# Ledger of designs, part 73: peptides against a protein of PDB entry 1ZZD

Target 1, 109 residues: chain A of PDB entry 1ZZD
Amino acid sequence: FQVVNPYLLRDLVDLGIWDEGMKQYLITQNGSIQGLPNVPQELKDLYKTVWEISQKTIINMAADRSVYIDQSHSLNLFLRAPTMGKLTSMHFYGWKKGLKTGMYYLRTQ

## One batch from the design tools (peptide; made by RFdiffusion4, then SolubleMPNN)

Design b2_p16_8_s4 (from b2_p16_8, 10 letters changed)
Fold by OpenDDE base, seed 3:
Structure b2_p16_8_s4 (fold): chain B 109 residues (1-109), chain A 16 residues (1-16)
Amino acid sequence: as target 1 above (109 residues)
Amino acid sequence: MEEEIEELESLFPLLD
């Protein structure tokens, strides 16, 4: 199933660009608004899908959380088109950032 | 290097 982010829906309605065409577009684009014209870049940045966020950013966020949490973390990594090179680089980057504990999951689209 | 890769792979399980 696919669910539209309710906050995204609200903002699109507020912009006056929500219609059946927009709905169908989001369905076909798996929730992405990155390719939409007439959408402010600020909203595009705000509503990036998990596949559009840099995995380095996600790892950095996890590392930042580790400063405040003295327990195991859950980290989910998402790659639309994984390659061995990308996977290896992600592993080493996580290692470099000190993410040696917790549950790490790699999900592919 | 190979040993490090194997260790890291064990820490990052794959979910379908």
Scores: peptide ipSAE 0.000, ipTM 0.299, DockQ to the pose 0.104
Fold by OpenDDE base, seed 4:
Structure b2_p16_8_s4 (fold): chain B 109 residues (1-109), chain A 16 residues (1-16)
Amino acid sequence: as target 1 above (109 residues)
Amino acid sequence: MEEEIEELESLFPLLD
């Protein structure tokens, strides 16, 4: 079951481009608006999906917030096409950044 | 180990 982000819906309505066709497009694209030519880049940057964000950035954010938490937190990483090289580099980078725990969940498309 | 990590960091994907 897929739910459109309510804030994204609002912005698309404000742009005057929301219709049934747009709804179906978003469903088929798993919520991604990156391929829409009539959407400002600012909105594309704002509404990146988990598949459209650098996992390196995710690790950086996790490392940064880890300084302020007492307990270990779950780290979810998303890879479109995981390889041994990518997984290894992610683990070592996470270690270098001082993450308290290793990767807990790996998700793939 | 640091050299190995640095080398492996280059394999980390930014975005496909």
Scores: peptide ipSAE 0.015, ipTM 0.382, DockQ to the pose 0.393
Fold by OpenDDE base, seed 5:
Structure b2_p16_8_s4 (fold): chain B 109 residues (1-109), chain A 16 residues (1-16)
Amino acid sequence: as target 1 above (109 residues)
Amino acid sequence: MEEEIEELESLFPLLD
């Protein structure tokens, strides 16, 4: 069961491009609009999915939050095509940023 | 260790 972001739906309707074809496209693309040529870049930037947000930024945000808590939150990372090199890089970067827990939950698409 | 971390961090942009 997949649900389209209601705010994204509104904006697509306002653009006049929402239809059954668009709905099916979003389902097959796991909610991504990055590949749509008729969508303004501003909306693409606004509605990035978890697979499209910089994982480095996510780690930075997690490290920032850990300053105010006793234990670091569980960190979820998302990679479309994980490699050993990428995983190692993320691990060491997280360590350098002072994450209290080295426990990363990796999810793949 | 810092040197190793910096080297590995250079690969991070490939994630984006």
Scores: peptide ipSAE 0.008, ipTM 0.345, DockQ to the pose 0.484
Fold by OpenDDE base, seed 1:
Structure b2_p16_8_s4 (fold): chain B 109 residues (1-109), chain A 16 residues (1-16)
Amino acid sequence: as target 1 above (109 residues)
Amino acid sequence: MEEEIEELESLFPLLD
């Protein structure tokens, strides 16, 4: 079970496609709406789950935030099928982008 | 759903 994003819920209601079937669909799909044909692509792009967003983008955003913080911050990365090479490359990329900390948390489904 | 949390801090020595 996953909690439905309240903003996504609102938009699905506004589209008139929210019902118990949709709720169950979201639960089984871990919140993903990418497979729904009756949802505009704009909303699919807006409500990408953490598993659907490029982790490289997340690292970039974290690096940008690091400019404005004095303390080290932790970064959460989400991978469905992590490999050692992929993990290493992400770590090095984060370092290259100027992250002030090497504290990375890998989260898997 | 998150099933596993792994710290990647162990890779830091390779960078520094």
Scores: peptide ipSAE 0.005, ipTM 0.279, DockQ to the pose 0.039

## One batch from the design tools (peptide; made by RFdiffusion4, then SolubleMPNN)

Design b2_p17_3_s1 (from b2_p17_3, 7 letters changed)
Fold by OpenDDE base, seed 3:
Structure b2_p17_3_s1 (fold): chain B 109 residues (1-109), chain A 17 residues (1-17)
Amino acid sequence: as target 1 above (109 residues)
Amino acid sequence: SKEEEEFEKELLKEYEE
């Protein structure tokens, strides 16, 4: 079963837009509210899922962290619709950014 | 290398699209 984020639920209730239809929508959208026109952008930014964060941003953050971490590190990437070209590009981009070592984990929705 | 950099740039274009 899927559990709705309790803080998201609270905020949607506070907005007065929570109902059974909204609940079903979230289930079908895997918890994403990005497609809802009646939700403030601030809330959309706050409740971005792992699938909605720029993979480039994730790689940049990982590269930045690696500067201060001398132990082994891992990188988790979440792709909604990966293609061979995208995967190859991500790999070489990570390499370019200094992620030459470590373990890469690819997860798909 | 120069060739490596050019190759990576081309791949990066696809990633950013």
Scores: peptide ipSAE 0.022, ipTM 0.385, DockQ to the pose 0.193
Fold by OpenDDE base, seed 2:
Structure b2_p17_3_s1 (fold): chain B 109 residues (1-109), chain A 17 residues (1-17)
Amino acid sequence: as target 1 above (109 residues)
Amino acid sequence: SKEEEEFEKELLKEYEE
């Protein structure tokens, strides 16, 4: 299944916690291991999905790149259960960081 | 302005939630 990162699969096997139940869990969770109590936090940090990465971090990275170009690179954001307030704040934060263009793609789960 | 600063703070609070 492409839902599971191959490197994550390897690490889960190495931990001895990979089984059919784990596979089904990951499928239902869109590849997220954040809710698993038996997974080390280090692995959780390493294998955050696009839905789990801080949007603020993504904006910061985009702003950093934009310093070297006339037009800001395309900014793709992934939000889970976004609110109007969160979207407004995100837009404002991006503007404050000097992004010349708004988000190009907004993905919602 | 002070008003803009306050608005920014409020927005950032929502963003960090």
Scores: peptide ipSAE 0.023, ipTM 0.377, DockQ to the pose 0.198
Fold by OpenDDE base, seed 4:
Structure b2_p17_3_s1 (fold): chain B 109 residues (1-109), chain A 17 residues (1-17)
Amino acid sequence: as target 1 above (109 residues)
Amino acid sequence: SKEEEEFEKELLKEYEE
């Protein structure tokens, strides 16, 4: 799976629009920000040709709470050594069940 | 919420190794 890169993540944080909902949206859209109404066109143009990274990497980055602006309604899920497949499956399961804006994954040993 | 807690437990059961 191809999703957003670290630079896009930072830009979304700087815009103040990064949250659990945004994260879930990006994953479901395979990293595309073109359909986001609250993202400036300038950023959309910038990232049209940017190389995307795996969902595993995005999930790992998103697990760091420091990148979130609004964490008031987040659900913490602690997994022991999750694989990319597990995370992907869990993500879509959570999305399907309606936890679109309040779930991220934290690794535990 | 209670719903979120129940969902969390379900996810942990299914996906935790």
Scores: peptide ipSAE 0.022, ipTM 0.329, DockQ to the pose 0.047
Fold by OpenDDE base, seed 1:
Structure b2_p17_3_s1 (fold): chain B 109 residues (1-109), chain A 17 residues (1-17)
Amino acid sequence: as target 1 above (109 residues)
Amino acid sequence: SKEEEEFEKELLKEYEE
């Protein structure tokens, strides 16, 4: 299936932030851009999907336990109320730092 | 790393607001 919305792709290109890394990141995030710091909020609002909503719900329901994100190095974060956006941003941060494999743990305090 | 720590700090700050 097409992970990256073609219109989103266009907009990301227009923003000058599209590259292979971004592509791979989006694949791992099933197209979510909600946590990307270099994406305007208006774009995030535009491309909010049912999938993203569902993932947010899943994360909220799993708040009682650790959330796993693939990272090269394990990083532990303790948040009061993790959101999909925050998790995405953390994942993106890890991606930018070359953290591709391993475990990144997020827990609620 | 220091960068990771700073990121975590900023992230947590947002949740404390």
Scores: peptide ipSAE 0.030, ipTM 0.324, DockQ to the pose 0.076; fails the geometry check

Design b2_p17_3_s2 (from b2_p17_3, 7 letters changed)
Fold by OpenDDE base, seed 1:
Structure b2_p17_3_s2 (fold): chain B 109 residues (1-109), chain A 17 residues (1-17)
Amino acid sequence: as target 1 above (109 residues)
Amino acid sequence: SKEEEEFEKEMLKEYEE
């Protein structure tokens, strides 16, 4: 399946933020842009997906345990109420810092 | 790292409000 919506791709290109790194990030996030700080909120609202909703649900259900995200360096973050947006933003942060492989752990406090 | 710690701090700050 195509992870990146072609229309989203267009919009990201128009924003000038599309590159290989962004592509890989989106692949790992199954197309979610909710946590990207350089994306306008209107675009985030437009591209909410069933997948994102599902992931949020999964995160909520897994609140009692650590959430795993691929990162080059292991990070342990503790949030009271992790959301998909927060996880995405943290993943994006890792991406920006060049973290590509490894384990990134998020737990609830 | 310091950057990671700062990021975590900022993230957690939102939940303290």
Scores: peptide ipSAE 0.018, ipTM 0.313, DockQ to the pose 0.079; fails the geometry check
Fold by OpenDDE base, seed 2:
Structure b2_p17_3_s2 (fold): chain B 109 residues (1-109), chain A 17 residues (1-17)
Amino acid sequence: as target 1 above (109 residues)
Amino acid sequence: SKEEEEFEKEMLKEYEE
């Protein structure tokens, strides 16, 4: 299954916690291991999905890249259950960080 | 404007939560 990162699979096997139940859990959670109590926090931090990565961090990275180009690179954001307030905040934050263009792609779950 | 700045600050607070 492509839902599971191959490196994550390896690490879960090494931890001895990989089984059919784990596989099904990951499928239902779109590859997220954040809700698993028996997984070390270090691994959770390493294998955050696109839906779990801080959007603020993504904006910061985009702003950093934009320093070297005339037009800001395309900014792709992934939001889980976005609210109007959150979207507005992101817009202002991006503007404040000097992004010349708004988000190019917005993905919602 | 001052109003826009205040609005921005309020929205940023929500984003930081």
Scores: peptide ipSAE 0.018, ipTM 0.384, DockQ to the pose 0.194
Fold by OpenDDE base, seed 5:
Structure b2_p17_3_s2 (fold): chain B 109 residues (1-109), chain A 17 residues (1-17)
Amino acid sequence: as target 1 above (109 residues)
Amino acid sequence: SKEEEEFEKEMLKEYEE
């Protein structure tokens, strides 16, 4: 299974963000980088395809997915006034840090 | 776990307003 094309891989490596967490994140997102807040917009535009769903939809999918943690399915994370951007960043952060199992339940206040 | 605790601390610090 090839997650990214060679050019995208190069660019992600150049950004210093390519790792196992990024790889797993892309797999779950069908290779889409549109929902990544730490990727320059010009790269998102460059690698957008006709099959790419809207960025908003990607963000929603990322936000709907619970933040994966280490072997936990019931921990609560309290956030005050979370934005969709924060949720996406947090989801990506979880993947990047290797927290691939379990779930943090977001509790808004 | 230790990793979970560290993650929670980091997330709260960075994302909680």
Scores: peptide ipSAE 0.017, ipTM 0.322, DockQ to the pose 0.041
Fold by OpenDDE base, seed 4:
Structure b2_p17_3_s2 (fold): chain B 109 residues (1-109), chain A 17 residues (1-17)
Amino acid sequence: as target 1 above (109 residues)
Amino acid sequence: SKEEEEFEKEMLKEYEE
């Protein structure tokens, strides 16, 4: 399943380091940013403490123990302090784009 | 996936200023 963290994406964009190479890096690293030299340690700590651990928990509960941000099965989203509007938008966006099963997992911070 | 790519593009619109 796919793991999409819009807040991680935001932070990487804010740092000006998001590109296709970064995307591929995250895929190969199972979503971990711990090895990125251009990411502040504060962000590494944040995502390690909250989301990386949460991802492991989610994956352990599932049959597949691999984390990928580019999988074809289902879309899993992580949101930090989401609003109802954002959740609604994401839900309908997924529907609009043809997701058959919707969100498999939705995690919030 | 195609869906993920589209979602990422939409998210980028929100955060690219």
Scores: peptide ipSAE 0.015, ipTM 0.326, DockQ to the pose 0.048; fails the geometry check

Design b2_p17_3_s3 (from b2_p17_3, 8 letters changed)
Fold by OpenDDE base, seed 1:
Structure b2_p17_3_s3 (fold): chain B 109 residues (1-109), chain A 17 residues (1-17)
Amino acid sequence: as target 1 above (109 residues)
Amino acid sequence: SEEDEEFEKKMLEEYKE
Protein backbone atom coordinates (compact mmCIF):
# COMPACT_ATOMS: atom_id res chain seq x y z
CA PHE B 1 0.00 0.00 0.00
CA GLN B 2 1.08 3.54 -0.65
CA VAL B 3 0.73 5.58 2.52
CA VAL B 4 -0.23 4.83 6.07
CA ASN B 5 -0.47 7.96 8.14
CA PRO B 6 0.25 7.11 11.76
CA TYR B 7 -2.12 9.77 13.01
CA LEU B 8 -4.88 8.44 10.81
CA LEU B 9 -4.14 5.00 12.12
CA ARG B 10 -4.45 6.29 15.65
CA ASP B 11 -7.70 8.05 14.95
CA LEU B 12 -9.24 5.03 13.31
CA VAL B 13 -8.19 2.89 16.23
CA ASP B 14 -9.68 5.39 18.63
CA LEU B 15 -12.91 5.18 16.69
CA GLY B 16 -12.80 1.43 17.03
CA ILE B 17 -13.07 0.87 13.32
CA TRP B 18 -9.51 -0.13 12.47
CA ASP B 19 -9.20 -3.67 11.23
CA GLU B 20 -7.87 -5.59 8.29
CA GLY B 21 -10.88 -4.65 6.24
CA MET B 22 -10.32 -1.00 6.90
CA LYS B 23 -6.68 -1.36 6.01
CA GLN B 24 -7.52 -2.96 2.70
CA TYR B 25 -10.10 -0.30 2.02
CA LEU B 26 -7.56 2.43 2.57
CA ILE B 27 -5.16 0.71 0.22
CA THR B 28 -7.75 0.63 -2.52
CA GLN B 29 -8.56 4.27 -1.87
CA ASN B 30 -4.95 5.42 -1.73
CA GLY B 31 -5.30 6.37 1.89
CA SER B 32 -8.49 8.34 1.51
CA ILE B 33 -11.16 8.16 4.17
CA GLN B 34 -13.54 10.46 2.38
CA GLY B 35 -15.87 7.69 1.38
CA LEU B 36 -16.26 6.17 4.81
CA PRO B 37 -19.66 6.80 6.33
CA ASN B 38 -18.60 5.89 9.84
CA VAL B 39 -15.83 8.47 10.05
CA PRO B 40 -16.63 11.89 11.51
CA GLN B 41 -16.61 14.71 9.04
CA GLU B 42 -14.05 16.51 11.14
CA LEU B 43 -11.55 13.78 10.45
CA LYS B 44 -12.40 13.75 6.79
CA ASP B 45 -11.74 17.45 6.59
CA LEU B 46 -8.47 17.08 8.39
CA TYR B 47 -7.09 14.20 6.42
CA LYS B 48 -8.27 15.45 3.10
CA THR B 49 -5.59 18.10 3.27
CA VAL B 50 -3.07 15.72 4.78
CA TRP B 51 -3.74 13.17 2.10
CA GLU B 52 -3.34 15.67 -0.67
CA ILE B 53 -0.05 16.90 0.68
CA SER B 54 1.48 13.52 1.20
CA GLN B 55 0.34 11.64 -1.87
CA LYS B 56 1.69 13.99 -4.46
CA THR B 57 5.14 14.22 -2.97
CA ILE B 58 5.45 10.60 -1.98
CA ILE B 59 4.60 9.45 -5.46
CA ASN B 60 7.36 11.62 -6.79
CA MET B 61 9.92 10.60 -4.24
CA ALA B 62 9.35 6.96 -3.56
CA ALA B 63 9.01 3.80 -5.55
CA ASP B 64 8.38 1.80 -2.42
CA ARG B 65 4.90 0.71 -1.52
CA SER B 66 4.51 2.75 1.62
CA VAL B 67 5.99 5.56 3.63
CA TYR B 68 5.60 6.04 7.35
CA ILE B 69 6.43 8.89 9.67
CA ASP B 70 9.08 7.94 12.18
CA GLN B 71 10.19 9.66 15.39
CA SER B 72 6.89 8.68 16.91
CA HIS B 73 7.93 9.19 20.52
CA SER B 74 8.46 12.90 20.20
CA LEU B 75 5.38 13.35 18.08
CA ASN B 76 3.22 11.35 20.43
CA LEU B 77 3.71 13.98 23.09
CA PHE B 78 1.42 16.21 21.13
CA LEU B 79 -1.19 13.51 20.81
CA ARG B 80 -1.97 13.48 24.51
CA ALA B 81 -4.37 16.35 23.98
CA PRO B 82 -4.71 16.38 20.24
CA THR B 83 -6.59 18.92 18.24
CA MET B 84 -7.23 18.73 14.57
CA GLY B 85 -4.99 21.70 14.14
CA LYS B 86 -2.16 20.01 15.94
CA LEU B 87 -2.52 16.86 13.93
CA THR B 88 -2.37 18.79 10.72
CA SER B 89 0.61 20.78 11.86
CA MET B 90 2.45 17.73 13.05
CA HIS B 91 1.91 15.96 9.79
CA PHE B 92 3.08 18.97 7.88
CA TYR B 93 6.10 19.35 10.10
CA GLY B 94 7.01 15.72 9.77
CA TRP B 95 6.58 15.90 6.07
CA LYS B 96 8.73 18.97 5.79
CA LYS B 97 11.46 17.39 7.83
CA GLY B 98 11.16 14.25 5.79
CA LEU B 99 11.75 16.19 2.66
CA LYS B 100 14.83 17.76 4.14
CA THR B 101 16.53 14.83 5.76
CA GLY B 102 14.43 11.73 5.40
CA MET B 103 14.82 11.22 9.11
CA TYR B 104 11.13 11.46 9.82
CA TYR B 105 10.09 8.94 7.21
CA LEU B 106 10.55 5.22 6.92
CA ARG B 107 9.99 3.36 3.70
CA THR B 108 8.72 -0.11 4.32
CA GLN B 109 7.82 -3.19 2.35
CA SER A 1 3.88 -6.95 4.41
CA GLU A 2 5.25 -8.22 7.66
CA GLU A 3 7.40 -5.14 7.98
CA ASP A 4 4.39 -2.90 7.58
CA GLU A 5 2.45 -4.84 10.16
CA GLU A 6 5.28 -4.62 12.63
CA PHE A 7 5.62 -0.91 12.09
CA GLU A 8 1.93 -0.35 12.56
CA LYS A 9 2.01 -2.34 15.75
CA LYS A 10 4.94 -0.31 17.00
CA MET A 11 3.17 2.93 16.26
CA LEU A 12 0.09 1.82 18.09
CA GLU A 13 2.07 0.74 21.09
CA GLU A 14 4.00 3.97 21.23
CA TYR A 15 0.79 5.93 21.05
CA LYS A 16 -0.65 4.08 23.99
CA GLU A 17 2.37 4.89 26.16
Scores: peptide ipSAE 0.019, ipTM 0.298, DockQ to the pose 0.030; fails the geometry check
Fold by OpenDDE base, seed 3:
Structure b2_p17_3_s3 (fold): chain B 109 residues (1-109), chain A 17 residues (1-17)
Amino acid sequence: as target 1 above (109 residues)
Amino acid sequence: SEEDEEFEKKMLEEYKE
């Protein structure tokens, strides 16, 4: 599974084009928006330069490592039986805890 | 799942604020 970049998610919401269909599209495209006709080229150019990071990397980059420690068991449960929703939730949780990254998309490990 | 969707929605709203 690929988790959408939080900035990209925000921008798509701001454009008013975020929906379940868009979510599924991004899943099939590994998070790429390059093929979307209703996305400004400026955004495409911006996000194509954003690099992929692993789940391990994003966890390690967390502002507070205790977040990983405190949620490690919960995260492990998600990893054992991952769903897109659970992975997305994990991503949002990390974001809420201050994880600010230039990640284009997150890959599971 | 519905639970995941609800959580995503909540997180999205909090992110936008």
Scores: peptide ipSAE 0.006, ipTM 0.234, DockQ to the pose 0.142
Fold by OpenDDE base, seed 2:
Structure b2_p17_3_s3 (fold): chain B 109 residues (1-109), chain A 17 residues (1-17)
Amino acid sequence: as target 1 above (109 residues)
Amino acid sequence: SEEDEEFEKKMLEEYKE
């Protein structure tokens, strides 16, 4: 499965624009909100894609995962045995470690 | 997916708290 960044989800909910259509849009856009006209520029700046990241650092953050960057528009994490708690922890851990942007989706293997 | 829905639900619930 593919899980949207929880912080982005929160902000989209606060904007009142979160719905199934938005979810599907984000999936097709690899989590990017840059093309959305109804999103404030402030949020677009906040959730800019990561063009370059340390793959080694990402790998070291959590065991048994793989990271894939699709055209620098998204960061996809592939977990073999993900749990909701683990997914949440990874997001928070990544955030605390400076990965505030670029981590859009976590996927199961 | 069901897992996605559960995740989203959890996150939304935590946000509302």
Scores: peptide ipSAE 0.017, ipTM 0.262, DockQ to the pose 0.025
Fold by OpenDDE base, seed 4:
Structure b2_p17_3_s3 (fold): chain B 109 residues (1-109), chain A 17 residues (1-17)
Amino acid sequence: as target 1 above (109 residues)
Amino acid sequence: SEEDEEFEKKMLEEYKE
């Protein structure tokens, strides 16, 4: 599945924040950039009108299912009681810490 | 996925041109 809009990709590259970690984050967020602190609000507003759904809904769906992110290696994260806050923090933290490789699995217990 | 990787590569190549 493709979650990255080509124009979004361009804009993220222009911002200098596009990398595999960002890609992974976007996949887990179903393409949403609304939760990214390093993205200008203007850009968030732009893409909000395109495909944005409730971020809470996206996170809830992710919490209900294992999130599969395909990369070169593997990383498994387990959440006992996933919440929107935990998932968002985890995904962003992963990006920020440079999760460049790995088949990322978000698993709920 | 491989499909996603191909898509990204294509887009990045077009962007860099």
Scores: peptide ipSAE 0.028, ipTM 0.354, DockQ to the pose 0.019; fails the geometry check

Design b2_p17_3_s4 (from b2_p17_3, 7 letters changed)
Fold by OpenDDE base, seed 4:
Structure b2_p17_3_s4 (fold): chain B 109 residues (1-109), chain A 17 residues (1-17)
Amino acid sequence: as target 1 above (109 residues)
Amino acid sequence: SEEDEKFWEEMLKEYEE
């Protein structure tokens, strides 16, 4: 499933709102916390740029280890405005990093 | 996978402590 930013996870735990329900919420919302009423605005502002996170970094993380919310081996990548060039680059970069057997899911905001 | 879940559980334990 969805790759979760470890810092986001930490912050949610610190807020005491992390549970199974929150996990499922994040899955359905593609990692967005903007709609959560119990999250401080400063954290919302911080994670507004989640879709601009370097996809290379995400791929690197996946290559090093799999960090998924749920039991899955699929890698989710997030782009605000994906182009064929970007998609191609990410695909080949993932390939280069050894993610040859993994499934790629490209998400757009 | 089971390995992924184990990783998450360990991570969560560390953050909750």
Scores: peptide ipSAE 0.012, ipTM 0.209, DockQ to the pose 0.020
Fold by OpenDDE base, seed 1:
Structure b2_p17_3_s4 (fold): chain B 109 residues (1-109), chain A 17 residues (1-17)
Amino acid sequence: as target 1 above (109 residues)
Amino acid sequence: SEEDEKFWEEMLKEYEE
């Protein structure tokens, strides 16, 4: 498991804010830079972790791609604290968006 | 995120109707 994205590391070095303290911070935050006040918002938007990306957006993109893919492809969902209600909602929304398959892999943090 | 939480709550309500 790679905690720090190599491109993120490069950008943090270029910003002059990379040090041992930053490294330890990222380890404790599982690679998230969202809480760092000295990082430009542009970089925060670029380097969102899988846990920080909108799941709605992921489903929308999957629905768009499903027109050109077969049932061999699966949707990967990332939830911090999944509940049955949330899973049901995601399934329902996926159905409404016309996903070809109901199969998805759930990842939890 | 807060945005996702709100979205899924709305979807759940729609599903239950």
Scores: peptide ipSAE 0.039, ipTM 0.472, DockQ to the pose 0.836
Fold by OpenDDE base, seed 3:
Structure b2_p17_3_s4 (fold): chain B 109 residues (1-109), chain A 17 residues (1-17)
Amino acid sequence: as target 1 above (109 residues)
Amino acid sequence: SEEDEKFWEEMLKEYEE
């Protein structure tokens, strides 16, 4: 499974563009929406700068499997200034929460 | 956030145990 940013999922649903095709697209693009023509630029810009959201929340929601999409094993995380310590902690916490993947896709500012 | 920093510091400590 691939974890989608829960806020992104919400926004896509609100836009009414969430469907199987969108899900498959996100799988192939590792959660990136930058190439989607039917997504407002404002939303794209928003998620370019989504580094301040709680990483804990993302991991917790991933563990709950509420934001999973099938066919890929990755977790998208947004970090402003990742450190080795933070990355290690994230991996550990993910493992502790029972995530099936230790792969993280980091988006940094 | 500060809350996140404290959380990760705690997790790091647990990892090192």
Scores: peptide ipSAE 0.035, ipTM 0.444, DockQ to the pose 0.737
Fold by OpenDDE base, seed 5:
Structure b2_p17_3_s4 (fold): chain B 109 residues (1-109), chain A 17 residues (1-17)
Amino acid sequence: as target 1 above (109 residues)
Amino acid sequence: SEEDEKFWEEMLKEYEE
């Protein structure tokens, strides 16, 4: 299991945008929400500062609340020649479609 | 797989258009 920030989870749930697609997006973006257009800037600023803390500290703080991401299942996405724009679009596409997978892996070949 | 690559590339193009 991968521990996630419980406060971020709560805020995303309150916004009504939390789903499997969002979960996968966060995994691929290492928890960054800066690129999400439907997230208020206030929350982006808040969690921007949170990620300035070491990941070890964040994980330790969240561990006691038992908020985890299941990594047992995976969806593999493959692109021959990915660009930054393509990768971003694909992540948003997965989120928009409500991607219902346990883990999201982006691979190049 | 190569089949999966083609599928997702097509889906991505559809989304961007």
Scores: peptide ipSAE 0.031, ipTM 0.424, DockQ to the pose 0.034

Design b2_p17_4_s1 (from b2_p17_4, 9 letters changed)
Fold by OpenDDE base, seed 4:
Structure b2_p17_4_s1 (fold): chain B 109 residues (1-109), chain A 17 residues (1-17)
Amino acid sequence: as target 1 above (109 residues)
Amino acid sequence: SAALEEELEKQESLLDE
């Protein structure tokens, strides 16, 4: 499981694009946004290797509501399976644990 | 931030419903 970048998560909330759809997307992607179709692959690759940089740029590019919603709806259907539900829960709690650590870091800086 | 944590808890509760 890959922990979501706390700066990225903060930006999602600040931009008002955090919702159930975004949550489901992050869970299914193990905290990664690399599956977003409106983000160039080159930027995704950079994000993977340079995790703490250019978060706002990536989010802004992925913030188109129409593209985002379409992806979220597709993932919601997949998560209805009982086994997938269990996996989703596990991923979410893992993600939350990572977020809490990151938030603590932000407060102390 | 506190706001972020609160929103996260909200989303977690929705998952458990």
Scores: peptide ipSAE 0.030, ipTM 0.365, DockQ to the pose 0.071
Fold by OpenDDE base, seed 1:
Formats: structure tokens, sequence, C-alpha cells
Structure b2_p17_4_s1 (fold): chain B 109 residues (1-109), chain A 17 residues (1-17)
């Protein structure tokens, strides 16, 4: 599957740090650049992976979409290291935000 | 209810961790 976002690839090339070593690093890090000291923080913030963005943000986005659709939509959540407490919290938060469809797909890394 | 809202706020706090 695609490990490196094509836009991220371009930015890494523009930074002059793209090479085979970088590619292998990203593969082992599942596309994350968070650990790279030679990457500006701005880019790190921009290219957070699905495992790195806030699950709460994902739920908020889903809830916002629910306002404009009259059919339930499936919600996909990606968790790197979920705890039982966090999973429960996501369900409650989703309920509070008025999601028409609960968490249907749970992806764990 | 207030009790429910309080519980939900606690759950949100856990979510932010």
Amino acid sequence: as target 1 above (109 residues)
Amino acid sequence: SAALEEELEKQESLLDE
C-alpha cells in the first residue's frame, strides 16, 4: 500500500532529504515524520497520519457531516494503542455529538 | 440530566489523553 503521501513526498524532496534511507525510515514508521529532526514542525503538523490525529477530531468531523446527510454513515477510527477507557470515551463522545451511526470500523495498529 | 452530563465530561477528558 501507499506509505508516503504524494504531497509529503514532494515536500521531502523539496527539503532535499528524500532518499532511499528516508523511504525505508517512513516504511518502518508507517508514514510518520514526527520523529525526524530535520523536518519543520509545520510539516509534521500537516502530515500527521491517521494514527496521529486526534480521534476526537475525527468524531467531530463525522458529527458535522451528519448534519447534512439524512442517512447514517459509517465511522472509521484508527487507534495506535487504544485503552478500554479511551474506547469507552469515544463511544460516549460520539453519542453526545449525535452521530447517527456509531463506530462501525475500529482499526488498531 | 446533570449526572449524565458530568459523566460525559469525564469521558471526554479520557478521550483527550
Scores: peptide ipSAE 0.033, ipTM 0.363, DockQ to the pose 0.532
Fold by OpenDDE base, seed 3:
Structure b2_p17_4_s1 (fold): chain B 109 residues (1-109), chain A 17 residues (1-17)
Amino acid sequence: as target 1 above (109 residues)
Amino acid sequence: SAALEEELEKQESLLDE
């Protein structure tokens, strides 16, 4: 499966923010960059899809994937100005959905 | 870097499949 839009990948590389962590993040978020605080809004607008999803939906997808994938990929979350309450709720929701791996990496603005 | 180039090639190859 295609992990990242090739054009997006190039843009991320050009921004100097591409790494393995970014890759895993994008896998988890189905290629969405909307949650990335260090990505220019222009790029977010460019790659915005009709179905940009909430963090809850992201967690759902991650949970679903964890059922089918033996490899415990780290769940990476990128949040813009996250609150402790939001982080807590995300953790609880992830736990509720049976995520094998909790939030491994949090990137904030 | 070599790692980035490798990833680009990998992603591009997936488009051709």
Scores: peptide ipSAE 0.032, ipTM 0.510, DockQ to the pose 0.015
Fold by OpenDDE base, seed 2:
Structure b2_p17_4_s1 (fold): chain B 109 residues (1-109), chain A 17 residues (1-17)
Amino acid sequence: as target 1 above (109 residues)
Amino acid sequence: SAALEEELEKQESLLDE
């Protein structure tokens, strides 16, 4: 049993967006990014069909949209106290409200 | 970091299981 697909893990590390927050998110989602907002549906569909291969291209496209970076920053910020459910809800709410930059700076402060 | 590489090695070792 693999907690995180090693190819996905490697790609996330190579992109510099891997951290403890991202790890915990992937663990709770069984390696899936299907629940992330602002990810085009066609990309989510690709993840469903090609999860066994490297997802570097897909991750790169998502990184260009700052989806995973923002998620990582948000998760890193909130992993200490909130439950994963609350963390996810807060992140997604903030994302939908356009608070990605705010979450990034909260992490760096 | 060493921690990230360790995690990668851990996950990769599970490929053949």
Scores: peptide ipSAE 0.026, ipTM 0.515, DockQ to the pose 0.021

